# Designs tried in a protein design run: peptides against a protein of PDB entry 3C2G. Part 170

Target 1, 209 residues: chain A of PDB entry 3C2G
Amino acid sequence: IRTFDLLGLLLHDSDAIDGFVRSDGVGAITTVVQYPNNDLIRAGCKLLLQVSDAKALAKTPLENILPFLLRLIEIHPDDEVIYSGTGFLSNVVAHKQHVKDIAIRSNAIFLLHTIISKYPRLDELTDAPKRNRVCEIICNCLRTLNNFLMMWIPTPNGETKTAGPNEKQQVCKFIEIDILKKLMSCLSCEGMDTPGLLELRSTILRSFI

## One batch from the design tools (peptide; made by RFdiffusion4, then SolubleMPNN)

Design b2_p30_2_s3 (from b2_p30_2, 20 letters changed)
Fold by OpenDDE base, seed 3:
Structure b2_p30_2_s3 (fold): chain B 209 residues (1-209), chain A 30 residues (1-30)
Amino acid sequence: as target 1 above (209 residues)
Amino acid sequence: SLSLAFKEAVDRAEEEARKRQLEELKKLAE
């Protein structure tokens, strides 16, 4: 735990972060967080989030790392772990088709739905720190989902993939009435990424219409 | 915050999309 904290302090610039990633730092963290220690898991996931936008990650194989992380956030009720994990996911899938594919094969779309479904509506949370953390988690989920869906929207100059039936079924969960009500209620909450939510709604509609 | 009218409009549009997708999935299962 203290080692991860120290590493977090040392990783203060892009060069240090890239150096850590090139030295298989992400793999090292995922190895350590396999042990059932909540504090260790929190610290490890936080460190993952800190390095999640590193340029060196583009060259890092994530086939063994990402499925493990997704499983970790699936089974952990800890908001801090979920926050860090969804933040990591959101950053690593950005502009990387192969990482998106790994995540989708690992049932990431359904997991995002599960996470959003687990939390109450933001307007029902009276505790500001809790509300803010939940808001950040939902934003991470929405950004990730948007990045997935964008793969299946025809672009004039880009390659378009076709969503399989399983993916379509998983995406349909986000346009169920109860989920829509929850997501739309977020628009009235301070701190919500409203532009991101609206972009996702547009993307969903373009995917299915 | 967005108006209730906007929320309802988006909900309706997305519900229609959901129905279409469910119909497609049903056809695939037949």
Scores: peptide ipSAE 0.006, ipTM 0.324, DockQ to the pose 0.019
Fold by OpenDDE base, seed 1:
Structure b2_p30_2_s3 (fold): chain B 209 residues (1-209), chain A 30 residues (1-30)
Amino acid sequence: as target 1 above (209 residues)
Amino acid sequence: SLSLAFKEAVDRAEEEARKRQLEELKKLAE
């Protein structure tokens, strides 16, 4: 745990972060967080988030890492783990179709729906730190989802991949009344990615119905 | 290099985690 804290202090620039990632730092962290220690898991996931935008990740095979992280988020109810994990996910899938594919095959769409559904309405959370953290988690989910949807939106430059029936079904779950009410309750929250929320809804209605 | 130093630091953390796991298992066995 102390080591992760120290590493976080040393990772101040892109070169240092890339160096860490090239040394298989991500793999090492994922190995460490497999041990049954909540504090260790929190620290490891936080460190993953810190390096999640590294250029060197483009050369890192994530086939073994992402499924593990997604499973970890699924089974661990800790807000800090979920925050860090969804943050990592949102960053690593950005502009990388192969990474999106890995995540989607690993049931990421359904998982994100589960995460959002699990939390209470933001307007019902009276504890500001808790509300802010939940807001950030939802924002991470929205960014990730919008990144996924981009794969199936027609572009002028080429043929668009079509979403499979299962993926389409999972995406459409985000416009059901219960989840919409939840998401709409977030609009009043300071720090909410309102454009991302509206984009998600618009894209689903336009391209997936 | 910084990359090697970071790798070694993470390896140390892994070793500490293993030790903690062992301690927890010992407690369960008692």
Scores: peptide ipSAE 0.018, ipTM 0.408, DockQ to the pose 0.017
Fold by OpenDDE base, seed 5:
Structure b2_p30_2_s3 (fold): chain B 209 residues (1-209), chain A 30 residues (1-30)
Amino acid sequence: as target 1 above (209 residues)
Amino acid sequence: SLSLAFKEAVDRAEEEARKRQLEELKKLAE
């Protein structure tokens, strides 16, 4: 735990972060968080979030890392772990087709649905810190889903990658009425990424005919 | 199509959300 905190304090610039990642720092963190210690898991996931936008991650194999992280988020009830994990996911899939494919094969789309389903409507949360954290988690989920769907929009040359039937089925879970009601309730909540929600809607409409 | 179904579902959800907001505002005014 202390080691992760110290590393977080030392990694202030992109070169230091890239150096850490090139030295298999992400692999080291994922090894440590396999131990059943909640504090250690929380600290490790937070550190993952801190390095999640590193340029060096584009050259890092994530085939073993992403499925593990997704499973960790799925089974762990801690909002801080879910926040850090979904933040990591949203950053690593951005502009990386190979990483998106790994995440999708690991049922990331349905996991995002599960996470959103787990939380109450934001208007039902009276505690401001809790509400803000849930808003951030939902925003991470929406940004990640949007990044997935961007693969299936028409390109300027008219070519389009087609979503498979499994992907379409997973995306269809987001148009269930209970989920939509929950997402729409976010529009009235302060701090919610309303533009992100509207962008997601637009992306879905463009991706699926 | 999925896009049409989604659009319709979102439109319904938005309307319901708007109604909830109005009801909440009414409760605050009482």
Scores: peptide ipSAE 0.021, ipTM 0.442, DockQ to the pose 0.026; fails the geometry check
Fold by OpenDDE base, seed 2:
Structure b2_p30_2_s3 (fold): chain B 209 residues (1-209), chain A 30 residues (1-30)
Amino acid sequence: as target 1 above (209 residues)
Amino acid sequence: SLSLAFKEAVDRAEEEARKRQLEELKKLAE
């Protein structure tokens, strides 16, 4: 645990982060978080989040790592793990079609829905730190979803993939009334990425009539 | 459509948020 904390402190610039990733640091972390220690898992996932936007990740195979992480998030009730994991997911799928495909095949869309469904409305959370963390988790989920949906939006000069029926069905779950109520509560949360939420709205409208 | 419902829900939420912000500003001005 302390080792991961120290590593996090040392990984304060892009070059260091890239170096860590090139040295299979992500693989090393994923190996460590397989052990049933919650504190270790938290620390490892936090470190994953820290390196999740590294340029070197473009050269890192994620076929085994990403499904594992998604499963970890699915089974682990820890908000910190979920926060870090969804943050990692959001960052690694950004602008990477092949990673998006891996995530989607690994049931990421449904997982995002499950995560959001787990948490109450933000206005029902009285503890500010908890509320803020939940807000961040939801934001991570929404950003990730937006990244997925953008694949299926036609561009003026580009070929666009079409979402499969299963993906469409999974996306439709995000507009269920209970989910919408939670999303509405996010709009009133301080620090919420309101522009991101609005972008998601726009993306959904463009993608799904 | 589902998209329309989502849009409307978000729009309502935004309006409510704006109203709350306005109320908060009014309280600060008092």
Scores: peptide ipSAE 0.018, ipTM 0.381, DockQ to the pose 0.033; fails the geometry check

Design b2_p30_2_s4 (from b2_p30_2, 21 letters changed)
Fold by OpenDDE base, seed 3:
Structure b2_p30_2_s4 (fold): chain B 209 residues (1-209), chain A 30 residues (1-30)
Amino acid sequence: as target 1 above (209 residues)
Amino acid sequence: SESLEFKKSVDEAEEERRKKQLEELKKRAE
């Protein structure tokens, strides 16, 4: 735990982060967070988030790491773990189709839906720190989802493919009435990624319906 | 709409599941 904190303090630039990642730092963290210690899991996931935008990750195999992390998020309802995990996910899938594929095959779309669905409406959260954290989690989910959708919609500079039937079905779940009501309730939250939310809805309606 | 209390109940249930899985991992590591 203290080691992770120290690492977090030391990793201030891209070179240091890349060095850590090249040394299989991500794998090391994922090994450590397998132990039954919540504080260790939180610290490890936070560190993962901190290195999640490293360039060196493009050369790091994530085939085992991502499924593990997704499972961890699924079974551990801790806001900090979910925040860090969804943040990690959103960063690592950005502009990397291979990583998106791994995540999607690991049922990430459904997981993100589950995460959003399990949280209460933001306007029902009176505790500001809690509300803000939940808002951030939802934003991470939205960013991740929009990144996934980019694979399946025509873009001027991007390669596109057709979404499978399962993926399409999972994506369409985000325009169901209940989830939409919840997502719309987020619009009043300070810090909400409103453009991302609108993009998600618009893209689904235009390209998946 | 889901309430805060409902979310808490879900969290508690999932936490128990997590604990069980961690125990299993511990056993495999021994």
Scores: peptide ipSAE 0.015, ipTM 0.376, DockQ to the pose 0.021; fails the geometry check
Fold by OpenDDE base, seed 4:
Structure b2_p30_2_s4 (fold): chain B 209 residues (1-209), chain A 30 residues (1-30)
Amino acid sequence: as target 1 above (209 residues)
Amino acid sequence: SESLEFKKSVDEAEEERRKKQLEELKKRAE
């Protein structure tokens, strides 16, 4: 735990972060967080988040890392783990089609639906720190989802990838009445990515029905 | 399903947090 915290304090510049990633630091963290210790898992996931936007990740194979992380997030009710994990996911899939594909094959769309569905309405949370953390988690999920959907939107040059039937089905779950009510309840929350929320809804209704 | 079990665990954690919050509010009022 203290080791991860110390390492995080040392990784303040892009060169140090890239050096850590090039030395398979991400793989090392994912190995360590396999042990059933909540504090260790929290610290490890936080460190993953801290290095998740490293340039060196573009050259790092994530085929074994992402499925593990997604499974970890799926089974942990810990807000800090979920925050860090969804933050990591949102950063690594950005502008990287091959990483998006790995995540989607690893059931990421369904997982994000589960994460959003598990939390109460933001307007019902009176604890400001809790509300803010949940808001951040939902924003991470929205960013990730919009990044996924981008793969299936036609580009100006006419190139487009077609979503498979399973992916389409999973995407359409986000316009079901219960999840829509949940998402709409977020619109008035300070710090919410309202444009991202509206983009998700609009894209699904326009392109996936 | 795994999703239902996950949701249940989250609900239990939220209830515990609410209890702690109430206790903290009481302490601040003293």
Scores: peptide ipSAE 0.005, ipTM 0.314, DockQ to the pose 0.022
Fold by OpenDDE base, seed 5:
Structure b2_p30_2_s4 (fold): chain B 209 residues (1-209), chain A 30 residues (1-30)
Amino acid sequence: as target 1 above (209 residues)
Amino acid sequence: SESLEFKKSVDEAEEERRKKQLEELKKRAE
C-alpha cells in the first residue's frame, strides 16, 4: 500500500510513467491487487489510473490485464476501486481498436451498464464527496462507451465494422427508460460530461436503432 | 434527432448546472 503511494508520487512525468510501464509495472500491480486486501486494491487501482495514459501501454499486452480488472470492478463494491478501474479502462481503450475489442469481449459494455445502474440518482446523493465520485465514475463509463461506439459508426467513404447482435443488444440497453432516467438525473451535476452523455444517446439512436 | 421532451430536460439540467456553478464561484469569492 505504502509502496504504491510512493510510486504514485514519483510517477509525475511521462518519462517516468513510461519507464514504469515498460518495466511491466502494470503487470506487477495486477499481481498485487489479486490479494484480498481492500486498501491494497485501492492503492493498486489508483496507480493503474495514474499510468493509464502512458504511451508505453500501446505496446503492452492487455489480454490478461483487462479481463482481470473488469472482473475486479464487477465484484468489488468500492467506489474508489470502481473510479480508478473505470478511469483506467476509459484511458486504455482510447484510440486503440485492439484494446476496445478485448474489453468488449470481456463483457465491458454490460459491466458499464451495471455500474451506472447500481448507483442512485445523483440528485438523491446529499453527500457532496460521494456525489462527485459517482459523477466521475459515470463520466468514465460514458467516455468508455463512446469510445466503443466509435468502432461501429458509419463514416463517409469508408468501411465500418458492424456490431454483432450481442453488442448491439448490449448497447441498446443504454436507451431503456430506467437507465435513461438515471443518466438524465446526472445532467445537472457540475462535473458531468454532458457532451459525452448526449453523444452516447445520439449515436445509439442514429446508428443502433 | 432528439425528442422535444429530451431537449427540454437537457436545457433545464444545463441551466441548473450553470446556476450551481455560479453560486459556487460566488461563495469562493466571499
Scores: peptide ipSAE 0.000, ipTM 0.333, DockQ to the pose 0.044; fails the geometry check
Fold by OpenDDE base, seed 2:
Structure b2_p30_2_s4 (fold): chain B 209 residues (1-209), chain A 30 residues (1-30)
Amino acid sequence: as target 1 above (209 residues)
Amino acid sequence: SESLEFKKSVDEAEEERRKKQLEELKKRAE
């Protein structure tokens, strides 16, 4: 735990982060978080989040890492683990088609829906720290979903990937009224990535029209 | 359509956000 905390404090420089990733730091973290210690899992996932936008991740195979992390998020009701994990997911899938594919094959769309479904609406949360954390989690989920949906939007040259029937079905669940209310509650949340949410709106509309 | 319903929900949420912002501005002006 202390080691992860120290690493988290030291890894503020992009080159240092890249160095950590190049030295298989992500693999090391994923190995450590396999131990059933909540504090260790929290610290490890937080560190994963901190390195999740590293350029060096483009060269890191995530085939074994992502499924494990997704499972970890699925089984842990811990907001901090979910926050860090969804944050990691949202960052690593960005601009990386192969990573998106790995995530989708690992049932990420369903997981995102499950996560959002587990949390109450933001307006029902009276505790500000809790509300803010939930907002961030939902935001992470939405960014990830947006990245998935964008794969199925035609490019200017007419090329597009098609979603499978299972993926389409899971995506449709995000436009259910209860989910929509939860998503829209984020628009009024302080510090919310409103542009990101609006982008998702646009993407969803383009996907269903 | 489901898409239109979603759009409506977003628009309503945005309007509520704008309303809150306006209320905050009014409080600062008073």
Scores: peptide ipSAE 0.000, ipTM 0.305, DockQ to the pose 0.035

Design b2_p30_3_s1 (from b2_p30_3, 14 letters changed)
Fold by OpenDDE base, seed 2:
Structure b2_p30_3_s1 (fold): chain B 209 residues (1-209), chain A 30 residues (1-30)
Amino acid sequence: as target 1 above (209 residues)
Amino acid sequence: SSAIEEAVAEQRKRHEEERERKLEELLEAL
């Protein structure tokens, strides 16, 4: 715990973060979060989030890390773990086709839907910190979904992957009225990436239209 | 084949053990 907090204090520079990631720091964190200690899991997932945009992650094998993290998010009820884990997922899949493929094979699309479905509507949350955290989680899930959908949008110069029938069915769950209401509620949250949510909305519309 | 699955499982186990060892070394060094 204190070690992760200390590491988190040292990892403010992009070069330090890249150095940590090159030294298998993500693997080390993943090993630590296997211990049944909620505070350790929370601290480790937070540190994963902090390094999740590192350039060195493009060279890091995530084949064992991502399935484990997805399972951790699936079973752990802690909003801080879910926030950090979904944030990590959203960042690591960005611009990385191979990582997207690993996540999708690990049932990430269904998990994202499950996470969004688990939380109440934001208008039902009276506690502002809780509401904001839930909004951030939903936004992380939706950003991850956007990154997946972008693979299946025809580009003028590229062979687009086609979504498999199961993937398409799982994606179709995000057009459920309750999911759309949650997306719309996130657009009303202060401090949210409203442009990113609007981009997702556009991507969803383009994918179903 | 069951032999490939077993070899992959054993390779994963060795990788986990090596990661645990490196983590213990890292934790002892911190």
Scores: peptide ipSAE 0.014, ipTM 0.398, DockQ to the pose 0.023
Fold by OpenDDE base, seed 5:
Structure b2_p30_3_s1 (fold): chain B 209 residues (1-209), chain A 30 residues (1-30)
Amino acid sequence: as target 1 above (209 residues)
Amino acid sequence: SSAIEEAVAEQRKRHEEERERKLEELLEAL
């Protein structure tokens, strides 16, 4: 715990973060969060979030890391773990086709739907810190979905990867009215990445209309 | 040949109906 907090305090510079990732820091964190200690898991996932946009992650093998993290998020009810884990997922799949493919094969689309479905509507949450955290989680899930959907949108050159039948079926669950209402509710949250949510809305429209 | 054409036509119809339903669901949420 304290070691991850100290590491988080040292990893403020992009070069330091990139150095940590190049030294298999992500693998080290994922090894430590395998211990059944909730505080350790929370601290480790928070540190993963802090390094999740590092350029060195493009060269890091994630085949063993990403499935483990997805399973951790699936089984752990802690909002802080889910926040950090979905934040990590959303950043790590960004601009990395091979990581998107690993995530999709690891049932990430279904997991994202499950996470969003389990949380109440934001208007039902009276506690502002809880509401904001849930909004951030939903936004992380939706940003990850955007990154997946973008793979299947035709490019100006007419070349596009087609989603498989299973992926298409899983993606179709995100156009359920309750999911779309949760997306719209996130647009009303203060301090959220409104541009990112608007991009997702545009991507959904282009994917399903 | 006719049975294949009918099966393809029915599949296209179902696909269009599903697309329309999804569009309606999206428009109701946006």
Scores: peptide ipSAE 0.000, ipTM 0.243, DockQ to the pose 0.011
Fold by OpenDDE base, seed 1:
Structure b2_p30_3_s1 (fold): chain B 209 residues (1-209), chain A 30 residues (1-30)
Amino acid sequence: as target 1 above (209 residues)
Amino acid sequence: SSAIEEAVAEQRKRHEEERERKLEELLEAL
């Protein structure tokens, strides 16, 4: 726990973060969060989020790490772990086709739907800190989905990867009225990236037209 | 083949042992 907090203080610049990632720091964190200690898991996932945009992650083998993290955020009850894990996922798949492919093969699309589905509507949450955290989790999930959908949008060069039938079916769940209502509720949260959420909404809707 | 599966399993094991060692080294340095 204290070690992750100290590391988080030392990892304040991009070069330090890249150095940590090149030293297999992501692997080291994932080894520690395998212990059944919620405080360690929370601290480790928070540190993963802090390094999730590192350039060095493009060269890090994620074939074992990413499926493990997906399983962790599937089963863990703590919103702070879910927030950090979905934030890590959103950042790590960005601009990395091979990482997107690992995530999709590991049932990430279905998992994102499951995560959004388990939370109540934001208007039903009276506690502002809890509401904001749930909103951030939903936004992380939707941003991750957007990164997947972008793979199947036709490029001007005409060659696009087609989504498989299973992926299409899983994506279709995000146009469910309850998912759309949760997205709309996020647009009403103070301090949220409303333009980004509107873009995500547009991308999701366009993927079905 | 069983030999490929065993080679992949052994590679994963070596990689995990290396991660554990690097973590221990990091913890000792802190």
Scores: peptide ipSAE 0.015, ipTM 0.407, DockQ to the pose 0.024
Fold by OpenDDE base, seed 4:
Structure b2_p30_3_s1 (fold): chain B 209 residues (1-209), chain A 30 residues (1-30)
Amino acid sequence: as target 1 above (209 residues)
Amino acid sequence: SSAIEEAVAEQRKRHEEERERKLEELLEAL
């Protein structure tokens, strides 16, 4: 626990973060968070979030890491773990087609729907810290979805991947009225990535029109 | 039978219309 907090305090520069990732630091954290200790899991997932934008992750094998993390954020009850895990997922899939493909094969689209579905509406949350954390989790899920949907939007160069039938069916779950209401409630939260939510809206519309 | 194909086409049309309506409602709320 304290070691991960200390590591997080030492990983302030991009070169140190890249050095940690090149040394299989993500694999090491993933091994440690397999132990049934909630404090260790929380600290490890927070450290994963801190290194999730590292350029070295593009060269890191994630075939064993991502399926494990997806299972962790599916079952873990702690919002801090879910926040860190969904934040890691959102950052790690960004601009990395091979990572998107691993996540999608690991049923990530359906998982994102499940995570959004388990939280109440933000207007039902009276505790501001809890409401903000839930909003951040939903935004992380939606940003991850946006990153997936962008693969299937026609580019001017005519090279588009087509979503498979199962992927299309899973994406259709995000147009459910309860999911749409949660998306709308996130736009009303202060300090949210409103541009990112508007981009998702545009991407959804372009995917269904 | 032509009647089954027509019923399936009409069911698809209703699903598309319901989907368009939900998208319009979302656009009006944003």
Scores: peptide ipSAE 0.000, ipTM 0.269, DockQ to the pose 0.012; fails the geometry check

